# Designs tried in a protein design run: peptides against a protein of PDB entry 4LZF. Part 28

Target 1, 155 residues: chain A of PDB entry 4LZF
Amino acid sequence: GGRLVVFPNGTRKELSADGQTVKVMFFNGDVKHTMPDQRVIYYYAEAQTTHITYPDGMEVLQFPNNQTEKHFPDGRKEITFPDQTVKTLHPDGREESVLTDGTIIQLNPDGSKVIQFNTGQREIHTADFKRREYPDGTVKTVYSDGRQETQYPTG

## One batch from the design tools (peptide)

Design b1_p22_1 (made by RFdiffusion4)
Fold by OpenDDE base, seed 3:
Structure b1_p22_1 (fold): chain B 155 residues (1-155), chain A 22 residues (1-22)
Amino acid sequence: as target 1 above (155 residues)
Amino acid sequence: SAEEAALEAELAAAHAKLAAIL
């Protein structure tokens, strides 16, 4: 029921019996799959890069170095690096990195940085101070003017 | 054929898109 068309230039087009799956093998080695769910999978042979597009506007890029990028319809981007760190770039300018050890690093649009350590400690960096928060409720702050303050938990 | 020419144009367009991504 399926069919294969071979063109003089060497491009091949394969159709499923129901016509819902189409595979184009271009003469340069590129491959395009159109799937029943309307996603399009394009493989760039020379670049060894896969580009998947979804009907809702989602795009996924897979690079030969094992990096994956997801581009969401709302403008958010999610990058999975080869070391498996996941970085999310939000439309508001906020960036979040999740490390493999569970540490979360947040960069805020105002320039502040928040590190949530896997130990439960949190560190906040602003223009005015660096602050370390401990699980027991102790808070240590070093201000830009050199002042240091420790706030102890209430027993 | 017209279909062959259309597929060649599609390939060219895909590579133009890739050049913008990389």
Scores: peptide ipSAE 0.384, ipTM 0.894, DockQ to the pose 0.912
Fold by OpenDDE base, seed 5:
Structure b1_p22_1 (fold): chain B 155 residues (1-155), chain A 22 residues (1-22)
Amino acid sequence: as target 1 above (155 residues)
Amino acid sequence: SAEEAALEAELAAAHAKLAAIL
């Protein structure tokens, strides 16, 4: 059988029969689960926030507003916002947002921006031009000097 | 007890960590 330890301060510690799971219920309402896979699930009662730490260094935060953040060991951060937009921040400075309509917005370290529309069109923004790529292979470029160029598909 | 004190310290550390996250 498992064990339950109750401390004078009100903190409780529950051990599973196999000893693989430990649950600490702190006097303030916080709860810490240590799982067989060595992940630690900490629930902050007042903040209503869950913090999961994994043995490989990954961390997951779940906030009461329905935002979720994943912190990867490689330094990448993934944020799922309440509206279900997913934003990924890469260690190289690149940022990617996936909108609920399927649009993908990429911000590159060089300052360029790429939008992949749900229509299949792609738009590239650089210091020198804005370029629109169409599903049929047509590419329209507006350069910073005002010149416009259309490249037609070869098919 | 020593274990009780350790758990109190762990709680304090967890809240310090939370404050850094928020």
Scores: peptide ipSAE 0.387, ipTM 0.895, DockQ to the pose 0.932
Fold by OpenDDE base, seed 4:
Structure b1_p22_1 (fold): chain B 155 residues (1-155), chain A 22 residues (1-22)
Amino acid sequence: as target 1 above (155 residues)
Amino acid sequence: SAEEAALEAELAAAHAKLAAIL
């Protein structure tokens, strides 16, 4: 069978019969689970935050406001905000946010920004211009010098 | 005990890690 160790400081340690699952209940209310798959689940009681670490370097943070952060071994981060917006930070510096309405916002390493609206419109922001592309093929550009250009659809 | 001390140290380390995350 499993065993329970209770330390004088109030920390408790539970071991499964096979010893592959370990649960530590710290005197401060924190809880640490070590699982057979070697993932470690740490719950910070005061912060009400869960931190899961995987042997491959994956980390998951769950915050009390319902925000979740995934830190992938490749350096990518995925943040799910309380409103269910998902923001991905890529190792190359690209950031992508997917809003609940289907809008996608991309921030590129070169400083450009692309918004793909749920309406099918796309907006591109660069140092030189702001451009709106419409589903009908119309493209409106406002340049940094204040010039405006409309490109009409073909066909 | 040595194990108790190790667990206390682990707790402290975990909180240091959390402080770096938050």
Scores: peptide ipSAE 0.391, ipTM 0.896, DockQ to the pose 0.927
Fold by OpenDDE base, seed 2:
Structure b1_p22_1 (fold): chain B 155 residues (1-155), chain A 22 residues (1-22)
Amino acid sequence: as target 1 above (155 residues)
Amino acid sequence: SAEEAALEAELAAAHAKLAAIL
């Protein structure tokens, strides 16, 4: 069988029979699970936040507002907001948000912005222009100087 | 005990980590 240790300070430690699963219930209400796969699940009682760490360096945070953050070993971060929008922060500085309607918003390190609409339209924002690409092949560009250009699809 | 002290230190470290995250 397993083993339960109760310390004078109120902290409890429960070990599985094989010793591969350890549950620590701290006196403040925090709970730490160490799993056989070396994953560590820490629950912060006051903050109502769960922090999972993996041996490969992956970390997952689950907040009481239903926001989830994944911190990947390569430095990428993925935030799932309560509304289920997913925002990815890439190591190169690029940010990408995927909305629930399928719209994708990309912010590039150079300051440009790309919106891929769920309609199939795409909008590109640069320092020099805003460009709208339509599914039929039409491309409309509005330059920063106010000039407008339309590129029509070929027949 | 030594184990109890270690667990207290672990708790403190965990909260320091949380403070860095929030």
Scores: peptide ipSAE 0.388, ipTM 0.895, DockQ to the pose 0.936

Design b1_p22_1_s1 (made by RFdiffusion4, then SolubleMPNN; from b1_p22_1, 16 letters changed)
Fold by OpenDDE base, seed 3:
Structure b1_p22_1_s1 (fold): chain B 155 residues (1-155), chain A 22 residues (1-22)
Amino acid sequence: as target 1 above (155 residues)
Amino acid sequence: SSELEKLLEEQKKLREELEKYL
């Protein structure tokens, strides 16, 4: 069978019979699970937050407001908000948000913005222009100086 | 929220102390 260790401070440690799983119940209400795959699942009782750490350096945070964060070893961060919008922050400073309706919003390090609409239209914002690309191949550009240009699709 | 983040950082510090005595 397994083993149970009870510490003088009230902390309890349960070891599985195979020695592959360890569960620690701290006297403050925190719980730590060490799993066979070496991931560590820690529950912060007061914050009601679950923190999972993986051997490769991946971390997952689950907050009581239903927000989830994934911290990747390469420095990328993925946030799933309570409304189920998913935002990815890249190490180069690029940010991407995927909305529940399928719209994708990209913020680039140079300050440009790209919106991919669920209709198939795409809008590009730069310091110099706003450009709308249509599914039929038409492109409309409004420049910062007020000039407007339409590029028609090539047959 | 910033309040939750602050609380979490405090909890992480407590975890470090708790884990020393296992």
Scores: peptide ipSAE 0.290, ipTM 0.855, DockQ to the pose 0.056
Fold by OpenDDE base, seed 4:
Structure b1_p22_1_s1 (fold): chain B 155 residues (1-155), chain A 22 residues (1-22)
Amino acid sequence: as target 1 above (155 residues)
Amino acid sequence: SSELEKLLEEQKKLREELEKYL
């Protein structure tokens, strides 16, 4: 059989018969589940936030506003916003946002920005220029000094 | 939300204290 421990402060700890699952119901309303796979599911009652920690260091946060964050062992973070935009923060400082329409926005450590539109067009922003690349191979560049260049596809 | 993040940090601190009694 399982075990139930009731602490003087009102916290309750339930242990499964096999000892592999532990449920703690804290007096403040928080709930902690330790699972057989050693993941820990913690519910913060006041914040209404679920925090899952995995043995490999992976963490998942589920916020009451429907935002979800994944913290990977490699240092990468993935944020799913309420609007379902997914933003990835890379350890090297690169950030990528995938919009619901399929548009990808990349912020690079050097400060450059790349937008891959769902139309197949790509826009590159640097300190020196904004460049639009078209699926047909046309490239339009607007430089910071106001110059504009159009490169036409070969053929 | 900055407020949500702040609240979470407070909750994490509380969790640390709560877990000491287990």
Scores: peptide ipSAE 0.293, ipTM 0.856, DockQ to the pose 0.055
Fold by OpenDDE base, seed 5:
Structure b1_p22_1_s1 (fold): chain B 155 residues (1-155), chain A 22 residues (1-22)
Amino acid sequence: as target 1 above (155 residues)
Amino acid sequence: SSELEKLLEEQKKLREELEKYL
């Protein structure tokens, strides 16, 4: 059958009969599962957080507030917030948030911001202006100096 | 939250110490 190891500090390690699964129950309440697919599932008892690490370097964090984070080997991070907003942090510094209503918010490394509304309108924020693009081709720009410009569609 | 993140970092350090004794 399986094997049980009990350490002097109270930590217990259970090995499956096939040796493919290891369960460690630490004296502080933490639990570590090593699975046949080489993923490690660690439960932090005090934080009530589950941390899964994969052999390819992928990591998944599940927080008690229902937030989930995926840390990809390439440095990309994907955060699913409790409200189900999904935020992606790219290695190049770009950040994208997808809201539940379909709105996409992009933060660029240069500090500019682009909002793609679910209505088809797009808003661009830069140091110099805020610009709204409408589905009909109309573009309204408010410059930092207070000047406003409307560009009407052609054709 | 910042509090949860700090707690997690503390827990990760504790995990490292716990795993030394396995």
Scores: peptide ipSAE 0.293, ipTM 0.856, DockQ to the pose 0.054
Fold by OpenDDE base, seed 2:
Structure b1_p22_1_s1 (fold): chain B 155 residues (1-155), chain A 22 residues (1-22)
Amino acid sequence: as target 1 above (155 residues)
Amino acid sequence: SSELEKLLEEQKKLREELEKYL
């Protein structure tokens, strides 16, 4: 059989019969599960947030608004927003967002931005210009000095 | 949200205190 420990403050600790699972129910409503694979599942009652910690350093946060965050051991973060857009934050400062329609938005550490639209169009933002590339090969550029250029495809 | 993140940080601190007495 399992074991139950009841602390004076009302916290309860349940150990499975096989000793592989530990469940702690804290007096504040928090719940901690230690699993056979050594991952720890912690529920913060007031925040209504689930926090999973893995032995390799991976962490997963599940928020009450349906947002999920994965914190990787290498410092990368992956955020799935309530609208199901996925944003990846890289250790080098690069950010990538994948929208539900397949559009990809990249923010670079130098401040430049690239948008790959689901239509096949691509938009590049730099300090010097904003450029739109079209599937037919047309390229339109608006420079920071106000000049505009259109490059037409060769056909 | 910033409010939720702040709350979570407070909850994490509380967790640390709670876990000391297990």
Scores: peptide ipSAE 0.291, ipTM 0.856, DockQ to the pose 0.055

Design b1_p22_1_s2 (made by RFdiffusion4, then SolubleMPNN; from b1_p22_1, 12 letters changed)
Fold by OpenDDE base, seed 3:
Formats: sequence, C-alpha cells, structure tokens
Structure b1_p22_1_s2 (fold): chain B 155 residues (1-155), chain A 22 residues (1-22)
Amino acid sequence: as target 1 above (155 residues)
Amino acid sequence: SAEEEALLKEQEEERKKLQEYL
C-alpha cells in the first residue's frame, strides 16, 4: 500500500504504493505532485496558480483569471489570454496573435506588420508603404510619399 | 526533522520560481 507521513508543522507527504507518485501538501495549502512521467505540478495556494514543469524544460503556468502561459525549451512563449486570443513570442523577436475570429496579426523584428484577415484579405505595413491584397488578386499600395498604386489580377 | 526542513527549503525554492514569472 501507499504511505502517509504527517510532519509536526502540518505538512503531509503521500507516496503511492508503486512509489511513482509523490504528493506533498504543505501546511499553507500549497501542493506539489511528482508524477510517474517526471512532470512536477505545483499549486500555489495564495496565488491560486498552477505551475507545471516537464523533464524536457517545458513550463506551463495557469493563472486564476484563466490566462495560460507556455514557456518552450527553445525560448518561445505562448500566451492564451482569458478571451482565448493566442499570442506567440518567438526568440527572434517576431510576435503572432491569433484572434478568435481567425484573424492573424504578425509583428516582425524589422517593424513591419502583417494582418491576415478571416476574409482572405491581407494587409502589409512597412516603413515605406501600406499594401492590401485581395482574394481576387488585386493589390492596392499606398506609399509613404502619398502615391497610390493598384495592381490588377493577371487574367 | 531533517526531512521536514528539506521540504520547507523545497517550498521556498518553488516560491522563488513563481516570483520570476510574476
């Protein structure tokens, strides 16, 4: 069978019968689970936050406001906001946001911005121009000097 | 006990990790 150890300070340690799972219930309400797959699940009672660490270096934080943050071993971060928008921060400085309506917003390290609308339209912002690409192949460009250009689809 | 003190130290280390994320 399993074992239960109760310490004088009120901390409790539970070991499974197979010894593969360890649960520590701290006197303050914190809980630490060590799982057979070597992931560690720590619950912070005061912050009401869960922190999961994986043996490959992945870390997951779950906050009481329903925000979730994933920290990947390659340095990438993925934030799921309470509204279910997902933002990815890449090690090269690129940021991508996926909205619930399917719109994708990309911020590039060079300062350029790309919006992929759920309608199939794409908008590109650079220091030199704003460009709108339409599903029919039409491309409209407004340059920083005020010049406007329309490129019609080939067909 | 030595084990109790070790668990308290472990808890302090986990709290320190949380502070790095907040």
Scores: peptide ipSAE 0.368, ipTM 0.894, DockQ to the pose 0.888
Fold by OpenDDE base, seed 5:
Formats: structure tokens, C-alpha cells, sequence
Structure b1_p22_1_s2 (fold): chain B 155 residues (1-155), chain A 22 residues (1-22)
């Protein structure tokens, strides 16, 4: 059978019969589960937050407001906000946000910004211009000097 | 208890991890 240890401070440790699962119930209400697959699930009672760590270095935090954060071993971070927007932070400094309507916003390390609209239109922001690309091949550019240029589809 | 102290240390380490996310 399993084993239960109760410590003087009120912390409890429960071992499964097979010894593959360990559950620690801390005196403050925190709970730590060590699973057979070596996942560690920690529940922070005061913060009502769950932290999962994986053997490969992946970490997942689940906050009480339904925000989820994933930290990948390669340094990438993925944040799912309560509104279900997903923001990815890449190690190279690139950031991407995927909105619930399918719009993708990319912030590039060079300072440029690209918006891929769910309509198929694309908007590019640079220091020199703002450009709108349309599915038909039309491109409209507003330059920093105020000049506007439309490039019509050809070919 | 040595085991109790070890568990307290583990708890503190987990709390530190949480603070890194906040």
C-alpha cells in the first residue's frame, strides 16, 4: 500500500503504493505532485496558480485569471492571455501576437511591424513608411515625408 | 526533521520560481 507521512509543521507527504507518485501537501495549502512521467505539478495556494515543470525544461504556469504562460527550453515564451490572444516571444527578439479573429501582429527586432489581417490584407510599418498590401496585388504606401504611392497589380 | 527541512527548501525554491513569472 501507499504511505502517508505527517510532519510536525503540518506538511503531509503521500507516496503511492508503486512509489511512482509523490504528493506533498504543505502546511500553507500548497500542493506538489511528482508524477511517474517526471512532471512536477505545483499548486500555489495563496496565488491560486499552477506551475508544471517537465523533464525537458518546459514550464507552464496557469494563473487564476486563465492566463497561461509557457516557457520553452530554447528560451521562447508563449503567453495565452485571458482574452485568448496568444503572444509568442522569440529568443531573437521577435514578438508575435495572434488575436482571436486570426489577425497576426509581428514585431521584428529591426523595429518593423507587420500586421497580417484576417481579410488577407497586410500592413507593414517601418521607420520610412507604412504600407498596405491588398489581396489583389495593390500596394499603398505612405512615406514618412508624406508622399503617398499606389502600386497597381501588373503581370 | 531533515526531511521536513528538505521539503521546506523545495517549497522555497518553488516560490522563487513563481516570483520569476510575476
Amino acid sequence: as target 1 above (155 residues)
Amino acid sequence: SAEEEALLKEQEEERKKLQEYL
Scores: peptide ipSAE 0.370, ipTM 0.892, DockQ to the pose 0.881
Fold by OpenDDE base, seed 1:
Structure b1_p22_1_s2 (fold): chain B 155 residues (1-155), chain A 22 residues (1-22)
Amino acid sequence: as target 1 above (155 residues)
Amino acid sequence: SAEEEALLKEQEEERKKLQEYL
């Protein structure tokens, strides 16, 4: 069978019979699980936060406010907010937010912003213009100099 | 014990990681 070790400070270590699972229950209420798949699950009692680390370098944090953060080995970060908005931060500096209504907001490294609305409309913000693209092919552009241009779809 | 100290060190390392995220 498994074994339980109780240390003088109150920390407890439980080992499975096969030795593949280790559970450490710290004196302060923190819990560390080492799993057969080599992931480590650490629960911070005071912060009520769970931290999962994977062998490939992936890390997941689960906060008490229901926010989840994933840190990928490639440097990408994915944040799921309590409202279920998902924000992805890419290593190249691009940020993408997916709202619950399906709207996608992209912030590009060059400073441009793209909003893909759930209606199929797309809005592009650059230093030079704001452009609205419509599903029918109409494109409206307002340039920084005040000029406005409308491109109509071909019938 | 040496094992108890090692576990405390691991706990400290994990706490340090948490602080990097907060």
Scores: peptide ipSAE 0.373, ipTM 0.893, DockQ to the pose 0.870
Fold by OpenDDE base, seed 2:
Structure b1_p22_1_s2 (fold): chain B 155 residues (1-155), chain A 22 residues (1-22)
Amino acid sequence: as target 1 above (155 residues)
Amino acid sequence: SAEEEALLKEQEEERKKLQEYL
């Protein structure tokens, strides 16, 4: 059988019979689970937030608004928003958002932006121009000085 | 007890981690 310890402050600790699972129920309603796979699941009662820590250094936060944040050991962060958009923050400063319709938005460290639309169109934003590339090969560029250029497909 | 104090310390450490995410 397992065992239950009740402390004077109201905190409770429950151990499984095999000792592989430990559940701590804090006096404030927080809960800490230590699992056989060595992951730790902490529930913050006031914030209604769950924090999972893995032995490899991965961390996951689950917020009450259905947002999830993953912190990878390599420094990458992945945020799943309530609308199911997934944003990845890379260690080099690059950010990528994948929308539910398949559109991909990339923000580069140099300030440039690339949008890959689900239609096959691509839009590139730089300090010097905004460019739209179409599936037929047409490319339209609006330069920062107001000049516009259209490059027509070969054929 | 020493175990109770250790658990309180763990709770404080977890609270600190949460604040790092917010």
Scores: peptide ipSAE 0.369, ipTM 0.892, DockQ to the pose 0.855

Design b1_p22_1_s3 (made by RFdiffusion4, then SolubleMPNN; from b1_p22_1, 13 letters changed)
Fold by OpenDDE base, seed 5:
Structure b1_p22_1_s3 (fold): chain B 155 residues (1-155), chain A 22 residues (1-22)
Amino acid sequence: as target 1 above (155 residues)
Amino acid sequence: SAEEEELLKEEKELKEKLKKYL
């Protein structure tokens, strides 16, 4: 059978009959739940936050505002915001945001920005220019000096 | 209890770890 231990401070430890599940209910309402697959689920009562740790080193945080953060072992971080925008932070400093409309915004380590619109248009921002690429192959560039150039598709 | 003290220590460390995300 399962076992329940109650400590003097009010913390409780529940073990399953097979010993594969361990639930610690801390005196303050926090919970640690160790699962058979070796994931550990923490619930922080004051913060109303769930924190899951996996054996491979992955961590998942779930906040009360519906924000979710995934921390990968390679140092990548993925944030799902309450509005369902997904932002990925890469170890090299690259950031990607995927908006709910399908627009993708990339921030590169060199300071350049690329916006891939859901319409198939792409906008590239550099120190020297802003460029708009159209699905038909037209490219419009506005340079930092104010010069504008349109490149038409070579038919 | 030694087990109770270890659980209390773990809880404290976990809370401090969480603070960096809030």
Scores: peptide ipSAE 0.157, ipTM 0.806, DockQ to the pose 0.846
Fold by OpenDDE base, seed 3:
Structure b1_p22_1_s3 (fold): chain B 155 residues (1-155), chain A 22 residues (1-22)
Amino acid sequence: as target 1 above (155 residues)
Amino acid sequence: SAEEEELLKEEKELKEKLKKYL
């Protein structure tokens, strides 16, 4: 059978029969679970936040507003917003947002921006131009000097 | 008890870690 230890301050420690699961219920309402896979699940009662730490160094935060953050060992961060938009922050400074409609927005470290629309159109923004690529192969470019070019599909 | 004091110390350290993410 498992064991229950009750401390004078009201903190409780539950041990599974196999000893692989430990649950600490702190007197303030915080809860710590150590799991057989060595992940640690901590619930912070005041912040209503769940923090999971994995043995590989991955961390997951679940906030009361339904935002979730994943912190990867390589320094990458993945944020799922309450609206279900997913934003990835890369260690090189690149940012990618995937919208619920399938639109992908990429911000590059050089300041360029790429939008992949759900219609198959792509838009590229640089310091020198804005370019729109169409599914039929047409490419329209507007340069910073006001010049406009249209490249028609070959064929 | 010594175990109770250790658990209180651990709780405090964990809360201080969370402040980095809030």
Scores: peptide ipSAE 0.154, ipTM 0.804, DockQ to the pose 0.883
Fold by OpenDDE base, seed 4:
Structure b1_p22_1_s3 (fold): chain B 155 residues (1-155), chain A 22 residues (1-22)
Amino acid sequence: as target 1 above (155 residues)
Amino acid sequence: SAEEEELLKEEKELKEKLKKYL
């Protein structure tokens, strides 16, 4: 059978019969679950936050406002906002946001911004220009000096 | 107990870790 240990401070430790699942209920209301897959699920009672750690070094945070943060072993971070926008922070400094409508916003380390619209249009922002690419191959560029250029698809 | 002290230490460390994300 399983084991239940109750400590003088009120902390409780429950072990499964196989010893592979451990549940610690801390005196403050925090809960730690160690799973057979070595995943650890920690619940912070005061913050109402769930923190999951994986044996590969991945971490998942679930906040009471429905924000979720994933910390990958490669240094990538993924934030799911309450509105379900997903923002990925890459180790190279690139940031990518996927909106609920399918629009993708990329911030590059060079300061450029790329928006891939759900319509198939793409917008590129640099220090020198703002460029709009259309699905038909038309490209419109507005330069920082106010010049405008339209490139038509090759017919 | 030594186990109780270890659990208390772990709880503090975890709570301090959480503070980095709040």
Scores: peptide ipSAE 0.164, ipTM 0.808, DockQ to the pose 0.917; fails the geometry check
Fold by OpenDDE base, seed 2:
Structure b1_p22_1_s3 (fold): chain B 155 residues (1-155), chain A 22 residues (1-22)
Amino acid sequence: as target 1 above (155 residues)
Amino acid sequence: SAEEEELLKEEKELKEKLKKYL
C-alpha cells in the first residue's frame, strides 16, 4: 500500500504503493510531485506558480496570469503570453514573436527588425532604412537621411 | 528528523530559484 509520513512541522510526504510517485505537501502550502518519468512538479502557493523540471534540464513555469515560460537545455527561452503571443529568445540574442494573427516579428542582435505580416508584406528596419516589401514585388525604402525609393515589379 | 531538515532545505532552495524568474 501507499505510505503517508507527517512531520512535526506539518509537512506531509505521500508515497504511492509502487513507490514511483512522491508527493510532498509543505507546511506553507507548497506542493512537490516527483513523477515516474522523473519530472518534478513544484507548486509555489504564495506565488500561485507551477514549476516543472525535467531530467534533460527543461524547465516550465506557469504563472497565475496564464503566462507560460519554457527554458530549454540549449539556453533558448519560449514565452507564451496571456494573449497567446509566443516569444522565443535565442542564445545568440535573437528574439522572435509569433502573434495570434500569424505576424512574425524578429529582433536581431545587430538591432535590425523584420516583420513578416500575415498579408505577405514584409517590413525590414535597420540603422540605415525602413523597407516595406509588398506581395506584388513593389519595394518601398525610407532611408535615415529622409530619401525615399520605390522599386516597381518587373512585368 | 534528518529527512524533515532536508525537505526544508530543498523548499528554501526552490523558492530562491523561483525568485530569478519572477
Scores: peptide ipSAE 0.160, ipTM 0.806, DockQ to the pose 0.917

